# Peptides against a protein of PDB entry 3JWR, part 234

Target 1, 323 residues: chain A of PDB entry 3JWR
Amino acid sequence: TRELQSLAAAVVPSAQTLKITDFSFSDFELSDLETALCTIRMFTDLNLVQNFQMKHEVLCRWILSVKKNYRKNVAYHNWRHAFNTAQCMFAALKAGKIQNKLTDLEILALLIAALSHDLDHRGVNNSYIQRSEHPLAQLYCHSIMEHHHFDQCLMILNSPGNQILSGLSIEEYKTTLKIIKQAILATDLALYIKRRGEFFELIRKNQFNLEDPHQKELFLAMLMTACDLSAITKPWPIQQRIAELVATEFFDQGDRERKELNIEPTDLMNREKKNKIPSMQVGFIDAICLQLYEALTHVSEDCFPLLDGCRKNRQKWQALAEQ
Target 2, 298 residues: chain A of PDB entry 3JWR as posed
Amino acid sequence: TRELQSLAAAVVPSAQTLKITDFSFSDFELSDLETALCTIRMFTDLNLVQNFQMKHEVLCRWILSVKKNYRKNVAYHNWRHAFNTAQCMFAALKAGKIQNKLTDLEILALLIAALSHDLDHRGVNNSYIQRSEHPLAQLYCHSIMEHHHFDQCLMILNSPGNQILSGLSIEEYKTTLKIIKQAILATDLALYIKRRGEFFELIRKNQFNLEDPHQKELFLAMLMTACDLSAITKPWPIQQRIAELVATEFWEQGDQVGFIDFVCTQLYEALTHVSEDCFPLLDGCRKNRQKWQALAEQ

## One batch from the design tools (peptide; made by RFdiffusion4, then SolubleMPNN)

Design b2_p18_4_s2 (from b2_p18_4, 10 letters changed)
Fold by OpenDDE base, seed 1:
Structure b2_p18_4_s2 (fold): chain B 323 residues (1-323), chain A 18 residues (1-18)
Amino acid sequence: as target 1 above (323 residues)
Amino acid sequence: MEAEELRRIEDELEEFLR
């Protein structure tokens, strides 16, 4: 395609030029091509291209394929969300210095997972899929969409000309896919809530050890969630704009719940309750986000900007909730 | 890695992660 030709021939700017190492990064001003260039830079600067002998054209095609398999009519869970998740992962690995704590395969898997974790997202949550009796709900009992996302990820990875993992050994490939699957599944907030207590307890007791395979897996899951939720850490103007996208998608779901399922949506999904967004955001930060970024900062102090951003946004949302 | 071998690996992984 012309898009592939343009991407493959383009000079990829430095991470510094692209600002993709910054936790404060925003994609708002970036074209789709520029997001793809950023993605190439992430793979390159994490040494993934070199270490796993990725062909440039194949990587370009894969990135474009991943982007293409996000829906454009979904307000939030689209390519830009996946891209921002991956960028946060990149920043956490580089600026947050988590790279030195992980293997190359883990890094490879995390980056692929971050980009792929919401593939073909339909703008509705697992609860909607279940209640609508969607065919996917018959295939999977829990984490329905996350399983679907992984299936889509796998499909793309195996598509002709998209095989960015062709340079891996069989064992490396198996390991990578395992980690990708675990990472994508970990983005189900229900699973996060279930597992986070173990992580926080390990941190609290100063018993956290990345040399333990179980704790490593747990950490990767927590890191994925931290990146997936990273919009909450962004500078306030960015956070507000992203929150509007989230709200739009949730309200679209709520509208569909009314129309298709004949049910009253929850406050979070109810367009008529926009005034509750600030208080709900405070609740979300307190219940889900703060402890995670605190724990992550304990693992690597250089991740503090995520925690700081989250705290600042909590204050902003609280101020709005009081008006 | 041949496409068929990749598919087998994927199928095994799906079974393992079920």
Scores: peptide ipSAE 0.028, ipTM 0.674, DockQ to the pose 0.025; fails the geometry check
Fold by OpenDDE base, seed 2:
Structure b2_p18_4_s2 (fold): chain B 323 residues (1-323), chain A 18 residues (1-18)
Amino acid sequence: as target 1 above (323 residues)
Amino acid sequence: MEAEELRRIEDELEEFLR
């Protein structure tokens, strides 16, 4: 395609020029082509292209395929969300120095997972999928969408001309897929809520050890969630704009719940209760986000900007909630 | 993890976000 030709022939700017190492990064000013260039840079600077012998054209095609398999009619859970998740992962690995704590296969898996974790998202949550008796609800009993996202990820990875993992041994491939699956499934917030207590307790007791395979898996799950939720850490103007996108998508679901299911949506999904957004954001930060970024910062102090951003945005939302 | 347990967690999460 013309798009592939343009991407493959383009000069890829440095990470510094693209600012993709910054925790404060914004994609708002970037074209789709530029987001693809940023993604190439992430793979290159993490040494994934060299270490796993990726062909440039194959990587370009894969990136474009991933991007294409996000829906444009979804307000928040689209390519830009996946791209921002991956960018946060990249920043956490580089600026946050988490790269030094992980294997190349883990890094490869996390980056692929971050880009792929919401593939073909439909703008509705698992509860809606279940209540609407969607065909996907017949395939999976829990984490319905996350299983679907992984299935889409696997489909793309196995598609002709998109096989960025072709340079891996069979064992490396299996390991990578396992980590990708675990990472994508970990983005189900229900699983996060269930598992986070173990992680926080290990941190609190100073017993956290990445050499333990179970604790490593737990950490990767927490890191994925931290990147997935990283919008909450962004400078206020960026956070506010993303919150509007999230609200739009949630309200669209709420409208469908009323129309299709004849139910009253929760406050989070109810456009008539948009005035509660600030207080709900404060609650979300307190219940879900703060402890995660505190724990992550404990693992790597260079991740502090994420925690600091989250705290600052809590103050901003609290101020709005008091009006 | 049991599917029923996960559903409970999901419900609690949704309730909290109200």
Scores: peptide ipSAE 0.021, ipTM 0.647, DockQ to the pose 0.620
Fold by OpenDDE base, seed 4:
Structure b2_p18_4_s2 (fold): chain B 323 residues (1-323), chain A 18 residues (1-18)
Amino acid sequence: as target 1 above (323 residues)
Amino acid sequence: MEAEELRRIEDELEEFLR
């Protein structure tokens, strides 16, 4: 395609030029082409292209295929969300120095998972999918959308001309796919809530050890969630804008819940309760985000900007809630 | 890796992860 030709022929700017190592990164001013260029740079600077012998054209095609399989009519869970998740992963790996704690296969899997974790998202949560008796709810009992996201990821990885993993051995491929699936499934916030206690206890007791395979898997899940939720850590103007996108999508779901399911939406998804957004954001930060970024910062102190950003945004939301 | 072999591996992984 013309898009592929343009991407494949383009000079890829440095990570410094693209600012993709910054935790404060924003994609708002970037074109779709520039987001693809950023993604190429992430793979390159993590040594994934060289170590796994990726062909440039194949990588370009894969990136464009992933982007194409996000919906344009979804306010938040679109390509830009996936891209920002991947960028946060890149920043955590590089600037946060988590790269030094992981294998190349784990890094490869995490980056693919971050980009792929919401493929074909419909702008509604698993509860809506279940209650609407969507065909996907017949295929999967729990983490419905995350299973679908992984299926889409796998489909793309196996599509002609998109096989960025073709340079891997059979064992490396198996390992990578396992980690990708676990990472995508980990983005189900329900699973995060279920598992985070174990992670926090390990940190609290100073018993956390990445050499333990179970703890490694747990850490990768927590890291995925930290990147998936990283909008909450961004500088206030960015955070506020993203929160508007999230609210838009949630209100759209709430409207559909009323119309299609004859259900009164929760406050979070109720357009009529827009004034509750600041207090709900404070609650979300306290209940979900703070402990995660505290724990992540404990694992790697260089991830502190994520925690600091989260704390600063809590203050901003609290101030709005008090008005 | 052959496409058929790849598919077999993927199926095995799906069974394992479920």
Scores: peptide ipSAE 0.027, ipTM 0.664, DockQ to the pose 0.025
Fold by OpenDDE base, seed 5:
Structure b2_p18_4_s2 (fold): chain B 323 residues (1-323), chain A 18 residues (1-18)
Amino acid sequence: as target 1 above (323 residues)
Amino acid sequence: MEAEELRRIEDELEEFLR
């Protein structure tokens, strides 16, 4: 209640002051309160507060509820990751000019999805959940954690005093929830790999059309992935620090795999294989990231800073891999 | 069928990241 009162009464700085329109943005120096203020600014500057008649106190409560439902003992997949994903979404919408290509409902859904996409993440991947025979693995056959994240998102949205979507019509509400679900599920990298070929082919053939509902859905999925992976695009000092957080979480999983499952972890999850991080990062960039940011830049040239950042970091990782 | 395909993709991804 005190935290809510403090947030609700605070003056929200401009997007310029907060630097949340910058693709080079870093949250490292920000307090939790400042991250919440940034989030309010994102909703406001995207006209979501006005267009969907959000009450300020309800929005503040919702933001704090979302933040509260990320675990503090997870190295990477925590509130700061979700916040950075949302900030990249905001930057892509504003500086990247993607806002002009989307409806207000799509923008609303994407921002909610970005903030919510990893709710209650436990610091382990879907493979670990499956192999550990976790109860969630019995409930869902694929994208196990992403389904759980969506369930958590719904729980919060429907909690008393957190109903930021109460100003929507029934049809708008249904549409928004559909898009949120699709966007959160799209953050499963396995689904990205499955679907990206269609997107890249449409771009290659110059047949990409956002007026097509299927292609719109595909684009929203690709945009979510681009924002989720955006750490790889950050200025080198920021990217390197985030890579350390990712490695920490992966090594924690590897340690659990040894202890709990009696499994030898993969190199990615193996604390003893730290020397392979640079080469693995190069492989990740080549296999997953580059084509995505190239395609996104083709849709909107103002997203080039993401591609440029990715290329620069590839060079940095490659140089380290050669040492 | 789709669930099995997705699991295969996940496995391939994990192998790639090894």
Scores: peptide ipSAE 0.021, ipTM 0.653, DockQ to the pose 0.696

Design b2_p18_4_s3 (from b2_p18_4, 10 letters changed)
Fold by OpenDDE base, seed 5:
Structure b2_p18_4_s3 (fold): chain B 323 residues (1-323), chain A 18 residues (1-18)
Amino acid sequence: as target 1 above (323 residues)
Amino acid sequence: SEAAELAAIEDAIEAFLS
């Protein structure tokens, strides 16, 4: 395609130029082409292209395929969300120095998973899918959308001309797919809530050990969530704008719940309760975000900017809630 | 209580943000 030709022929700027190592990164000013270029740089600078013998054209095609399989009519869970998740992963690996704690296969899997974790998202949560009796709800009982996201990821990886994993051995391929699946499933916030206590307890007791396979898996799950939620850590102007996108999507779901399911939406998804957003954001930060970024910072102190950003945004939201 | 509020928020998030 013309888009592929343009991407494949383009000079890929440095990570420094693209600022993709910054935790404060924003994609708002970037074109779709630039987001793809950033993605190429992530793969390159993580040594994934070299280590796994990726062909440049194949990588370009894969990136474009992933981007194409996000819906444009979804306010938040679109390509830009996936891209920002991947960028946060890249920043955590590089600036946060987590790269030194992981294998190349784990890094490969995490980056693919970050980019793919919300493929074909429909702008509604698992609860809506269940209540609407969508066909997907017949296939999976739990983490419905996350299973679908992984299925989409696998489909793309196996599509002609998109096989970025063709340079892997059979064993490496199997391992990578396993980690990708686990990472995508980990983005189900219900699973995060279920598992985070174990992670926090290990840290609290100073028993956390990445050399333990189970703890490694747990850490990768927590890292995925930290990147998935990283909008809450961004500089306040960026945070506000993203919060508006999230609210838009939630309100759209609420409207559909009224119309299609004849139910009153929860406050979070009720546009008539817009005034509750600041207090709900404070609650979200306290309930979900703070402990996660504290724990991540404990694993790697260089991830502190994420925690600091989260704390600062809590203050901002609290101030709005008091008005 | 703060603990009860936190639990309620977590339950709501689990139910509606997943």
Scores: peptide ipSAE 0.028, ipTM 0.699, DockQ to the pose 0.088
Fold by OpenDDE base, seed 1:
Structure b2_p18_4_s3 (fold): chain B 323 residues (1-323), chain A 18 residues (1-18)
Amino acid sequence: as target 1 above (323 residues)
Amino acid sequence: SEAAELAAIEDAIEAFLS
């Protein structure tokens, strides 16, 4: 395609020029082409292109395929969300110095997973899918959409001309796919809530050890969630704008719940309850975000900007809630 | 009380953000 030709022929700017190492990164001013260029730079600077012998054209095609399989009519869970998740992963690996704690296969898997973790998202949560009796709800009992996201990821990876993993050995390939699957499934917040206690306890007791395979898996899951939720850590103007996108998508679901399921939506998804957004954001930060970024900072102190951003945004939301 | 509030928020998040 013309888009592929343009991307493949383009000079890829440095990570410094693109500012993709910054935790404060914003994609608002970037074109789709520029987001793809940023993605190429992430793969290159993480040594994934060289170490796994990726062909440039194949990587470009894969990136465009991933982007194409996000829906444009979804307010938040679109390509830009996936891209920002991957950028946060890149920043955590580089600026946060987590790269040195992980294997190349783990890094490869995490980056692929971050870009792929919400593929073909429909703008509704698992609860809606289940209650609407969608065909996907018959295939999976939990983490319905996350299983679908992984299926989409696998489909793309195996599509002609998109096989960025073709340079891997059989064992490396199997390992990578396993980690990708685990990482995508970990983005189900229900699973995060169930598992995070073990992670926090290990940190609290100073027993956390990445050499333990189980703890490694747990850490990768927590890191994925930290990147998936990283909008909450962004500078306030960016945070506000993203919160508006999230609210838009939730309100769209609420509208569909009224129309299609004949139910009154919860406050989180109720358009008429927009005034409760600040207090709900404070609750979300306290319940989900703060402890995660605190724990992540204990693993790597260079991840502190994520925690600091989260704390600052909590203060901003609290101030709005008090008005 | 704080623990109960946190649990309620967690349940709500689990229900609507997963």
Scores: peptide ipSAE 0.028, ipTM 0.699, DockQ to the pose 0.092
Fold by OpenDDE base, seed 4:
Structure b2_p18_4_s3 (fold): chain B 323 residues (1-323), chain A 18 residues (1-18)
Amino acid sequence: as target 1 above (323 residues)
Amino acid sequence: SEAAELAAIEDAIEAFLS
């Protein structure tokens, strides 16, 4: 395609030029092509292209395929969200120095997972899918969409001309897919809530050890969530704008819940309760975000900007809640 | 209590954000 030709022929700017190492990064001003270029740079600078002998054209095609399989009519859970998740992962790996703590396969898996974790998202949560008796709800009982996201990810990875993992050995391939699956499934916030206590306790007791396979898996899950929620850490103007996108999508779901399911939505998804957004954001930060970024910062102090950003945004939301 | 309120928020998030 012309798009592929354009991407493949384009000079990829440095990470410094693209500012993709910054935790404060914003994609608002970037074209789709530029987001693809950023993604190429992430793979390159993480040494994934070199270490796993990725063909440039194949990588370009894969990126475009992933982007294509996000829906444009979804307010928040679209390509830009996935891209921002991946960028945060990149920043955490580089600026946050987590790269030094992980294997190349884990890094490869995390980046692929970050980009793929919401593939074909419908703009509704698992609860809606279950209650609407969607066909996907017949395939999976829990983490319905996350399983679907992984299925989509796997489909793309196995598609002709998109096989960015072809340079891996059989064992490396299996390992990578396992980590990708676990990472995507970990983005189910319900699972995060279920598992985070173990992680926090390990940190609290100074017993956290990445050399333990179980703890490694747990950390990768927490890291995925930290990147998935990273909008909450962004500079206030960016955070506020993203929060509007999230609210739009949630309100759209709430509207559908009324019309299609004949139920009153929760406050979080109720358009009539938009005045509660600031207080709900404070609650969300306190209940979900702060401890995660505190723990992540404990693992790597260079991730502090995420925690600091989260704290600053809490203050901003609290100020609005008091009005 | 504040703790109870946070727990309720957590439960709501668990139920409706995933």
Scores: peptide ipSAE 0.028, ipTM 0.701, DockQ to the pose 0.084
Fold by OpenDDE base, seed 2:
Structure b2_p18_4_s3 (fold): chain B 323 residues (1-323), chain A 18 residues (1-18)
Amino acid sequence: as target 1 above (323 residues)
Amino acid sequence: SEAAELAAIEDAIEAFLS
């Protein structure tokens, strides 16, 4: 395609020029082409292209395929969300120094997972899928959408001309896919809530050890969640804009719940309860976000900007909630 | 209690954000 030709022929700017190492990064002013260029730079600077012998054209095609398989009519869970998740992963790996604690296969898997973790998202949560008796709900009992996202990821990875993992051995390939699957499934917040206590306890007791395979898996799951939720850490103007996108998507679901399921939506998804957004954001930060970024910062102090951003945004939301 | 409030928020988040 013309898009592929343009991307493949383009000079990829440095990570410094693209600012993709910054935790404060925003994609708002970037074109789709620029987001793809950023993605190429992430793979390159993490040594994934070289170490796993990726062909440039194949990588470009894969990126465009991933982007294409996000829906444009979904307010938040679209390509830009996936891209921002991946950028946060990149920043955490580079600026946050997490790359020094992981294997190349783990890094490869995480980056692919971050970009792929919401593929074909429909703008509705698992609860809606279950209650609507969607066909996907017949395939999976738990983490319905996350299983679907992984299925989409696998489909793309196996598609002709998109096989960025062709340079891997069979064993490396299997390992990578396993980690990708686990990472994508970990983005189900229900699983995060279930598992985070173990992680926090290990950190609290100073018993956390990445050399333990179980703890490694746990950490990768927590890191994925940290990147998935990273919008909450962004500078306030960016945070506000993202919050609006999230609210839009949730309200759209709420509207569908009324129309299609004949139920009154919860406040989170109720368009008539916009005034509760600030207090709900404070609750979300306190219940889900702060402890995660605190724990991540204990693993690597260079991830502090994420925690700091989260704290600052809590203050901003709290101030709005008090009005 | 603060603990009960937090638990309620966590349950709500689990129900509605997942």
Scores: peptide ipSAE 0.029, ipTM 0.693, DockQ to the pose 0.089

